# Peptides against a protein of PDB entry 6NYY, part 146

Target 1, 212 residues: chain A of PDB entry 6NYY
Amino acid sequence: KHFEQAIERVIGGLEKKTQVLQPEEKKTVAYHEAGHAVAGWYLEHADPLLKVSIIPRGKGLGYAQYLPKEQYLYTKEQLLDRMCMTLGGRVSEEIFFGRITTGAQDDLRKVTQSAYAQIVQFGMNEKVGQISFDLPRQGDMVLEKPYSEATARLIDDEVRILINDAYKRTVALLTEKKADVEKVALLLLEKEVLDKNDMVELLGPRPFAEKS
Target 2, 212 residues: chain A of PDB entry 6NYY as posed
Amino acid sequence: KHFEQAIERVIGGLEKKTQVLQPEEKKTVAYHQAGHAVAGWYLEHADPLLKVSIIPRGKGLGYAQYLPKEQYLYTKEQLLDRMCMTLGGRVSEEIFFGRITTGAQDDLRKVTQSAYAQIVQFGMNEKVGQISFDLPRQGDMVLEKPYSEATARLIDDEVRILINDAYKRTVALLTEKKADVEKVALLLLEKEVLDKNDMVELLGPRPFAEKS

## One batch from the design tools (peptide; made by RFdiffusion4, then SolubleMPNN)

Design b2_p24_6_s3 (from b2_p24_6, 8 letters changed)
Fold by OpenDDE base, seed 2:
Structure b2_p24_6_s3 (fold): chain B 212 residues (1-212), chain A 24 residues (1-24)
Amino acid sequence: as target 1 above (212 residues)
Amino acid sequence: SVMPITSEEQRELLSVSSSSIAPP
C-alpha cells in the first residue's frame, strides 16, 4: 500500500479530487485507459500492468501504470510493443467512439520520440541504415544536422511508417480484443481504479509469463 | 562494446510504460 501510493504519487502526481469530468469525458478516459491496459496485457514485450486509473492526477485525467523491468538492452520488437501500448488509448478512442481527442498528446509525443530514437539513435531502420545521431535535446540549439536534407526526409518518412505500423498493429490487437477493452472500461467506470488482480479476473491471466 | 541504455534514455523509454491522458 505505501509503496504503491508512493509510486502513484511519483507517476501520477497529486490526485485532483476537485477536477470533475463530464460523464462523456470520464467515459472517454475509461476507454482510453482500457486501451492502454489491454494492449499491454496482450503484447508480449509490454511491461506488466500495475494499475489503471481514471481518477485525475496532476499529470493527467487517467493513467495506466506499468512495472518496468530493469533492462539495459531493448530490441526493436520490444520497442514496437511499447509503442503499441502507448498508442492503445488513441486506438481505443478510435474503435469505440470513431473520434480522437487531445488526450493522447503525451502518448503521441512518447511514440514520436521512440520512433526517432529507433531510427536515428539505434540504427533500427534498414532504409536509414546503421547510423546513430544524437537527437537535439529540448533547449539545445539545433546544431546543423549531421546528415543531408534527403536523409532528413527519409528519416521523417520512416518515422511515419514506423508509427503507422505500430498504430495498425494496435488497431488489429484492440479490434480483436474489443470485448476485453469494453470490460475493462466498464469496470473502470464502476471502480475508477483497477489493479492487476482486477485485470486477471476480467481477462484471465496475462498470456505472457512475467519474467520474474 | 555493449552500450546500456542511459538513465535518460531509459526514462524516455520507460515513460512509455506510463500512459496519461493530459488535459488540453
Scores: peptide ipSAE 0.022, ipTM 0.629, DockQ to the pose 0.576
Fold by OpenDDE base, seed 4:
Structure b2_p24_6_s3 (fold): chain B 212 residues (1-212), chain A 24 residues (1-24)
Amino acid sequence: as target 1 above (212 residues)
Amino acid sequence: SVMPITSEEQRELLSVSSSSIAPP
């Protein structure tokens, strides 16, 4: 208990029990987090869900927490599924509300960083090729790019393609699993916090064997 | 050599250990 709470504070920050959301905002948070949870449940290479919450913590209004694996090598397929899981909140908002909110800002940041890393650091894009450049950190003005403006445009285009492909894959998945997203969202609105056992009761066992 | 993803790189570039909806 104390150790788990310490980890939760490090990852999610302190609970903001004084932050009152409007009912429609709380509903948006529930469906957003349900999108993450369901995407993670049905993607083979997604990390197992530990907890999903619509209680505001730190800078977040809700969160999904996953068990990180000690993994040192990632495949392109693994990175794609992680991108899809990260897009699950935004996609859920689109499917259920026909609108998007600012709530996905951190998710989009993570997806953007992953897409750039795949293309310019890991050489995982066929058009850009087997190249590896250091990515500027957030706030670093890269004064000199180690590549041409034509290559810069190509990178930008291929990043958009990769993100759009992940987005489309996530839309397809969560559309197929729309009823499951609804179930999770409604249960979140009731309980505010769900764990892995709640997800198993609601959706059945995760269809992928946990690598022991 | 095989270059591992560092814990810091994983957190900064690849981390999905947590997802959150944030206020504006």
Scores: peptide ipSAE 0.028, ipTM 0.628, DockQ to the pose 0.592
Fold by OpenDDE base, seed 5:
Structure b2_p24_6_s3 (fold): chain B 212 residues (1-212), chain A 24 residues (1-24)
Amino acid sequence: as target 1 above (212 residues)
Amino acid sequence: SVMPITSEEQRELLSVSSSSIAPP
């Protein structure tokens, strides 16, 4: 308990016990986090879920925590599954509510950054080709792009395609697993916090062998 | 050479260690 709370503070910040969400907002958070959790559960290259919570912490109203593997090399397929897991919250909102909220802003930022990195840093796009440019750091003067405006447009188009493909993949997955998302969301609304054992009890064992 | 993902920026880009829903 104390050790877990310490880790949670480092990752999620301080618990905001005073922040009372409206029931509808709390429901939105529960389904959003359930989307992340279920996407991560059924994506081969997603990190294993450790904890999912709808208790507000730091800057978030809810969170899902994963156990990252020590990995130094990532495949395109691994990066795609990670993007899909990150989109799980937004997709869950769309599937269950027919509307989207501002809640996915940080997730979309991460997905956008990952997509650009894949295309312009890792050379993972066939149309853009085997190029690697440093992305401007936050605060770097926007130096002239080391490529033409035509290449810039191509990059932007291919980023959009990649994100949309990840989004569609996530929609397909969470639509197939819609009942599982519902189960997780409802249990979150009851318990506010779920761990891996709760997920195993609810959904069965994760279909991918944890490479220990 | 094989370049590991070592930069803090690259780790951030690849970080799925946590997801959060931000308040509106």
Scores: peptide ipSAE 0.026, ipTM 0.628, DockQ to the pose 0.616
Fold by OpenDDE base, seed 3:
Structure b2_p24_6_s3 (fold): chain B 212 residues (1-212), chain A 24 residues (1-24)
Amino acid sequence: as target 1 above (212 residues)
Amino acid sequence: SVMPITSEEQRELLSVSSSSIAPP
């Protein structure tokens, strides 16, 4: 208990008990976080879910917390599943509300960054090929691109394709698991916080063996 | 050479340890 609370405080920051969301916004947060949680539950290469919360903390209105594996090498398939999990919130909003919100901005940033890294740093795209270029860091002067404008357009197109493929995969998954997303969202609206045990009770054991 | 993903790169590029819905 004290150790878990200490970890929660380090990761989530201080609970913003003063930020009262409107019921409709709270519902949106619940379904968004349920989308992340369920996507992570049913994606093989996603990190195990530890906690999901709709209590505002730090800069977030809700969060899903995972146990990251100490991993130094990532496959293309692993990166795709991580992208899908990250898109889970946006996809859930689309499936349940037929509208999207600004809430997924950080998720989309992460997905975009991952897609560019896969294509231009890790050489994981067949059309762009076995190339590796350093991506400019935020705030670095954009040095001259080591590639042509034609290559830049190709990279941009392949990034969109990769993100769209991840999005479609996530839509397919969460559509199949729509009832599970709703169960998680409804329970979040009741309890505000769910742990791994709540998820196991609700959805059954995660279908992928936790590599110990 | 096999290059590991750095802890910084993992946090910045690949980290899904926490997902959050941000206020506008």
Scores: peptide ipSAE 0.037, ipTM 0.634, DockQ to the pose 0.594

Design b2_p24_6_s4 (from b2_p24_6, 9 letters changed)
Fold by OpenDDE base, seed 1:
Structure b2_p24_6_s4 (fold): chain B 212 residues (1-212), chain A 24 residues (1-24)
Amino acid sequence: as target 1 above (212 residues)
Amino acid sequence: KVMPIKSEWERELLSVSSLSIAPP
């Protein structure tokens, strides 16, 4: 309890109990977070869901909290499933509302950063190859890229491909699990906060053994 | 020793998916 609250405060900030969302916005948040939750539930290499909330906190309207595995090494497959989970909110909005909101900005930022890191830092792309470049840090003068403009274009193209593949995978998954996303969203609208046990009750046990 | 490249982004990616409030 205290540890969870501390993590929630660090991640979400203080609950803005004063922030009243319009019913339609609250619905959007519920389906967005349900998308994250369900994607994480059915992706093997996603981190286990701990909590999902549509209570506004800090700068967020809702959140899905996961228990990160104590891992020092991440596979390409793990990173892909994490990207898919991160795209789950945006994809859910598309599937249920046929519209895209600004709510996924942070998710898209994270996905973009992950995709670039996979390609230019981890050498996980076959076309770009086994290379590793330091990504410019915020405030670092854009020193001359250690690669050609042709390589830059290739990187950008492969980043888009990777993100699009993750997106398509997420669309396929959440389309298959559309009824589950709706169940989670509806329950979120009722309870505002769901834990792992609520998810198990609603969806059944997570189909992947929690690698401890 | 494979130093865990805990990139700051990995830490952020691993924690919470959040719906961002649109800037006004």
Scores: peptide ipSAE 0.109, ipTM 0.689, DockQ to the pose 0.332; fails the geometry check
Fold by OpenDDE base, seed 4:
Structure b2_p24_6_s4 (fold): chain B 212 residues (1-212), chain A 24 residues (1-24)
Amino acid sequence: as target 1 above (212 residues)
Amino acid sequence: KVMPIKSEWERELLSVSSLSIAPP
């Protein structure tokens, strides 16, 4: 209990009990977080969900907390499933509301960073090839890129392709699991916070064996 | 416990997916 609360404070910040969301905004948050939760549940290489909340904390309106695996090496497949899980909120909003919000900004930033890292740092793209460059940090003088403008365009194109593939995969998954996303969202609106046990009760056991 | 040296982006990806409040 005390340790979990400490982690929640570090990750989410202090509960802003003073931020009253409008009912429609709270509904959007619930379906957004349900999208993350369900995507993480049915993607083999996603991290197990620990907690999902629609209580505003710090700069977030809701959050999904996962137990990261103690791993040092990531496969391309693992990185893809993590991208899909991260896109789950945006995709849920699209499926249920036919509109997108600014709420996915941080998720899209994370997905973008992951896609660039896969292509330019990890050499995981066949067209770009076995290269590894440092990504420019925000505020670093864009040192002359060690590659041509043609290579820069190729990188940007392949990043977009990778993100779009992850997006399409997430759309397919959450469309198939649409009823489960709705169940989670409705329960979130009732309880505001769900744990792993709530998810097991609602969806059944996660279909992937937790590597103990 | 050897904390895996996760890249900043990996730590961020592995952290809480949060619905961001739009800047005013």
Scores: peptide ipSAE 0.112, ipTM 0.677, DockQ to the pose 0.262
Fold by OpenDDE base, seed 3:
Structure b2_p24_6_s4 (fold): chain B 212 residues (1-212), chain A 24 residues (1-24)
Amino acid sequence: as target 1 above (212 residues)
Amino acid sequence: KVMPIKSEWERELLSVSSLSIAPP
């Protein structure tokens, strides 16, 4: 209990009990977080869900907490599933409300960074090829790109393709699992916080063996 | 010793997906 609360404070920040969300905003948060939770549940290479919450904390209106695997190497397939999980909130909003909100800004930033890293740092794109360049850090003046403007355009195009492919994969998954997203969202609106056990009770055991 | 340079993005992606409060 005390250790879990300490981890929650470090990860999520202080509960902002003063941020009363309007009922419609709280509903949007619940479906957004349910999208993350369900995508992570049904993607093989996604990290296991520990907790999902719609209680505002720090800079977030809601959050999904995962147990990261201790790994040093990531496959292209693992990175794709992580992108899909990260897009789960935005996709859930689209499926259930037919509209998108600003809430996915941090998720889209993370997905964009991952896509560029895969193409430019890890050489994971066949069209761009087996290249590896350092991405500019925040605040570094990108002086000269180590590649041509034609290569820059190709990178930008392939990043967009990769993100769109991850988005389409997430749409397909959460459309198939739409009833499960609804169940999680409704239970979040009731309990505000769900753990792994709540998810098992609601959806059944995760279909992937936890690698011990 | 391959020091896994966990890219800053890996650290941020791995811990918490959060719905961000839009700046006013």
Scores: peptide ipSAE 0.114, ipTM 0.687, DockQ to the pose 0.290
Fold by OpenDDE base, seed 2:
Structure b2_p24_6_s4 (fold): chain B 212 residues (1-212), chain A 24 residues (1-24)
Amino acid sequence: as target 1 above (212 residues)
Amino acid sequence: KVMPIKSEWERELLSVSSLSIAPP
């Protein structure tokens, strides 16, 4: 408990108990976080869910916390499932509300960064090929790209394809698991915080063995 | 030597998915 709270503080910041969300916003948050949680639950290569919360913390309105595996190497499949998990919130909003919110900005940023990294750092795209360039760090003026404008366009196109594929995969998954997303969202609205045990009780055991 | 992928994005992706407050 204390250790989890410490991690939550480090990751999410201080609970903003004073931040009262409107009921509709709270509902949006619940379904958004449920989307993350359920996507992570049913994606083989996603990290196990530890906690999901709709209690605002720091700059976040809600969060899903996962237990990262200590690994040094990531497969394309792992990265894809993580992208899908990260898109789970946005996809849930689309499925349940037929609208999207600004809440997924950080998720989309992460997904975008992952997609670019996969393509230009890890050489995981067949069209772009076995290339590895350093992505500009925040604040680095990219004065000169080490590749042509044609390559830049190709990269951009393949990034969009990758993200769209991840998005479609997530849509398919959360559509299949729509009832589970609903269950999680409703329970979040009641409890505000769910742990792994709550998820097991609600959804059954995670279908993928926790890699010990 | 397999260099660990220490991208900042991996750390961010792996720990917490968060719904962000829109800037005003």
Scores: peptide ipSAE 0.105, ipTM 0.693, DockQ to the pose 0.354

Design b2_p24_7_s1 (from b2_p24_7, 12 letters changed)
Fold by OpenDDE base, seed 1:
Structure b2_p24_7_s1 (fold): chain B 212 residues (1-212), chain A 24 residues (1-24)
Amino acid sequence: as target 1 above (212 residues)
Amino acid sequence: MSSNLISAEEFRKAVKEAEKIVKE
């Protein structure tokens, strides 16, 4: 208990118990987090869900916590599923509300960073080729790109393609699982916090064997 | 709304920090 709370504090920050969300905002958060949770549940290479919360913490209004796999190497498929899971919140908002909130900005940033890293650092794109460039560190003005402007445009295009593919995959998944997203969202609105057991009770066992 | 998708490295850091908090 104390250790889990400590991890939660480190990962999520301090609970902002004083931050009262409006009912409509709370609903949006619930469906957003439900989108993450359900996407992660039904994606083979997504990290196992540990906890979903709509209690505001630190800088977030809600969060889905996952147990990362103890692996140093990620396949393209694994990274894609992680991207889809990260898009799950935004996609859920689109499916249920027909609008996108600013709440997904961090998710989009993460997805963009992942896509860029796959293409530029990991050489995972056939069109760009087996290249690996150091991404500029946050704050480093890369004065000179080690590649041509044509290559830069190609990279940007392929990043967009990859993100769009992940987005479409997420839309397809969460549309198929729309009822499950709603169940999770409604239960979140009731309990504010769900764990893996709540998800199992609600959705059944995760269809993928947890690779321990 | 930040999905706490943390990297394995960030998780390991969080675990180490949590261990410190519990030991204090």
Scores: peptide ipSAE 0.023, ipTM 0.427, DockQ to the pose 0.850
Fold by OpenDDE base, seed 3:
Structure b2_p24_7_s1 (fold): chain B 212 residues (1-212), chain A 24 residues (1-24)
Amino acid sequence: as target 1 above (212 residues)
Amino acid sequence: MSSNLISAEEFRKAVKEAEKIVKE
């Protein structure tokens, strides 16, 4: 108990009990976090969900906490599932509200960074080829790109394709599981915090064996 | 709305920090 609370404090920061979300904002957050939770539940290579909360903490309005696998090597399939899970919040908002909020900006940034890394660092794209370039870090002088302007355009196009594919996959999944997303969102609105056991009770056991 | 998707490295760091807090 004390250890879990200490981890939550380190990861989430202090609960901002003073930030009362408006009911409509709270609803949006609940469906957003439910989208992440359900996508992570039904994607094989997603990290196991530990906790999902709509209580504002630190800079976030809600959060989903996952147990990261101790993994040093990722496959293309694993990275795709992680991208889909990251898009789950945005896709849920689209499915239920037909609108795009600013809440997914950090998720879109993470997905974009992952897509670029797959194509230009890990050589995971057939059209671009087996190339590996260091991505400029935030604040590094962008030295001359080690590739032509034509290659830059190709990279940008293939990044968009990869993100769109992940988005479409997430839309298909959460559309199929729409009732589950709603169940999770409604329970979040009631309890504000769900754990893995709440998810098992609501959705049944996760369909993937937890590799110990 | 930061889905606090923390990296495995950030999680390990957080665990180590939490262990220090509990031992104090």
Scores: peptide ipSAE 0.018, ipTM 0.428, DockQ to the pose 0.777
Fold by OpenDDE base, seed 4:
Structure b2_p24_7_s1 (fold): chain B 212 residues (1-212), chain A 24 residues (1-24)
Amino acid sequence: as target 1 above (212 residues)
Amino acid sequence: MSSNLISAEEFRKAVKEAEKIVKE
């Protein structure tokens, strides 16, 4: 317990015990985090859920913690599942509320970065080809892109396609598992914090063996 | 891997901070 809390503080920041969420905000956070949790549960290559919380921490209103795999090499399929898991919060909000909040912005940024990395750094797109370019780092002057404007447009288009495919996959999954998302969200509203055992009790064992 | 939901206010603050970093 104490060690887990320490890790959570390091990763998620300090618990904001003084920040009281309004009931509607708390509901939004619960369904958002439930979307991540359920997507991660039913996606083979997603990281296993360790903890999900709707207690505000640092700059977040909710937080889901996953056990990172000690994996340095990712397949396209693995990266897709990670993108879907990252989209799970936004997709849950859309399914249950018909609206998108600003809470998913960091998730969208992560998904966008992953999509660009797949196409531009890892050469995982057939149309763009087997290319690898360094993405501009924060603070790097946008020096001349090592590729043409036509290639840049192609990259942007293929990034949108990849993100849309991940989004559609996530919508399909969470629509199928809508009742599970609701169960997790409702339990989050009650307990504020869930762990892997709570998820097993709600959903049954994760259908994928934890590849240690 | 971690996921989080942030407030609109915190988002606006983050955008302003990011804009400052890009202008420097």
Scores: peptide ipSAE 0.021, ipTM 0.495, DockQ to the pose 0.078; fails the geometry check
Fold by OpenDDE base, seed 2:
Structure b2_p24_7_s1 (fold): chain B 212 residues (1-212), chain A 24 residues (1-24)
Amino acid sequence: as target 1 above (212 residues)
Amino acid sequence: MSSNLISAEEFRKAVKEAEKIVKE
């Protein structure tokens, strides 16, 4: 218990016990986090869910904690599932509330970064080809692109396609699992924190064997 | 709302830091 709380503190930051979310905000967070949790539950290559919380920590209003796999090499399919899981919060908000919140900004940034990395670092796009360029570090003005403006446009287009595909996949999944998202969200509103066991009790065993 | 997709490395770092916190 103390160790888990310490990990949560390190990963999620300090619990903001003084930051009371308004009921509607808390509801939004619950459905957002439920979207992540359910997407991760039903995506084969998503990391196993450890904990989902709607208790504000650090800069976050909620979080889903996953057990990372010790994996050095990722397939395109694995990266897609991770993108879908990351989009799960935003997609849940759309399905249930029909609106976009700022809460998904970090998720969208991560998805965008992943998409660019797949295309320009990992050569995972057939149209762009087997290229590998260093992505600009945060704050580095890439003054000189190692590729033409035409290639840059192609990259941007293919990034958008990849993100849209991941988004559509996530919409399809969470629409199919809409009742499960709602169950998780409602239970989050009650318990504020769910673990893997709560998810198993609620949804049944994860369809994919946890690779220990 | 940070989906804490942490890397294995970040997780290991967090575990090590948590272990320090618990020992203090």
Scores: peptide ipSAE 0.019, ipTM 0.449, DockQ to the pose 0.824

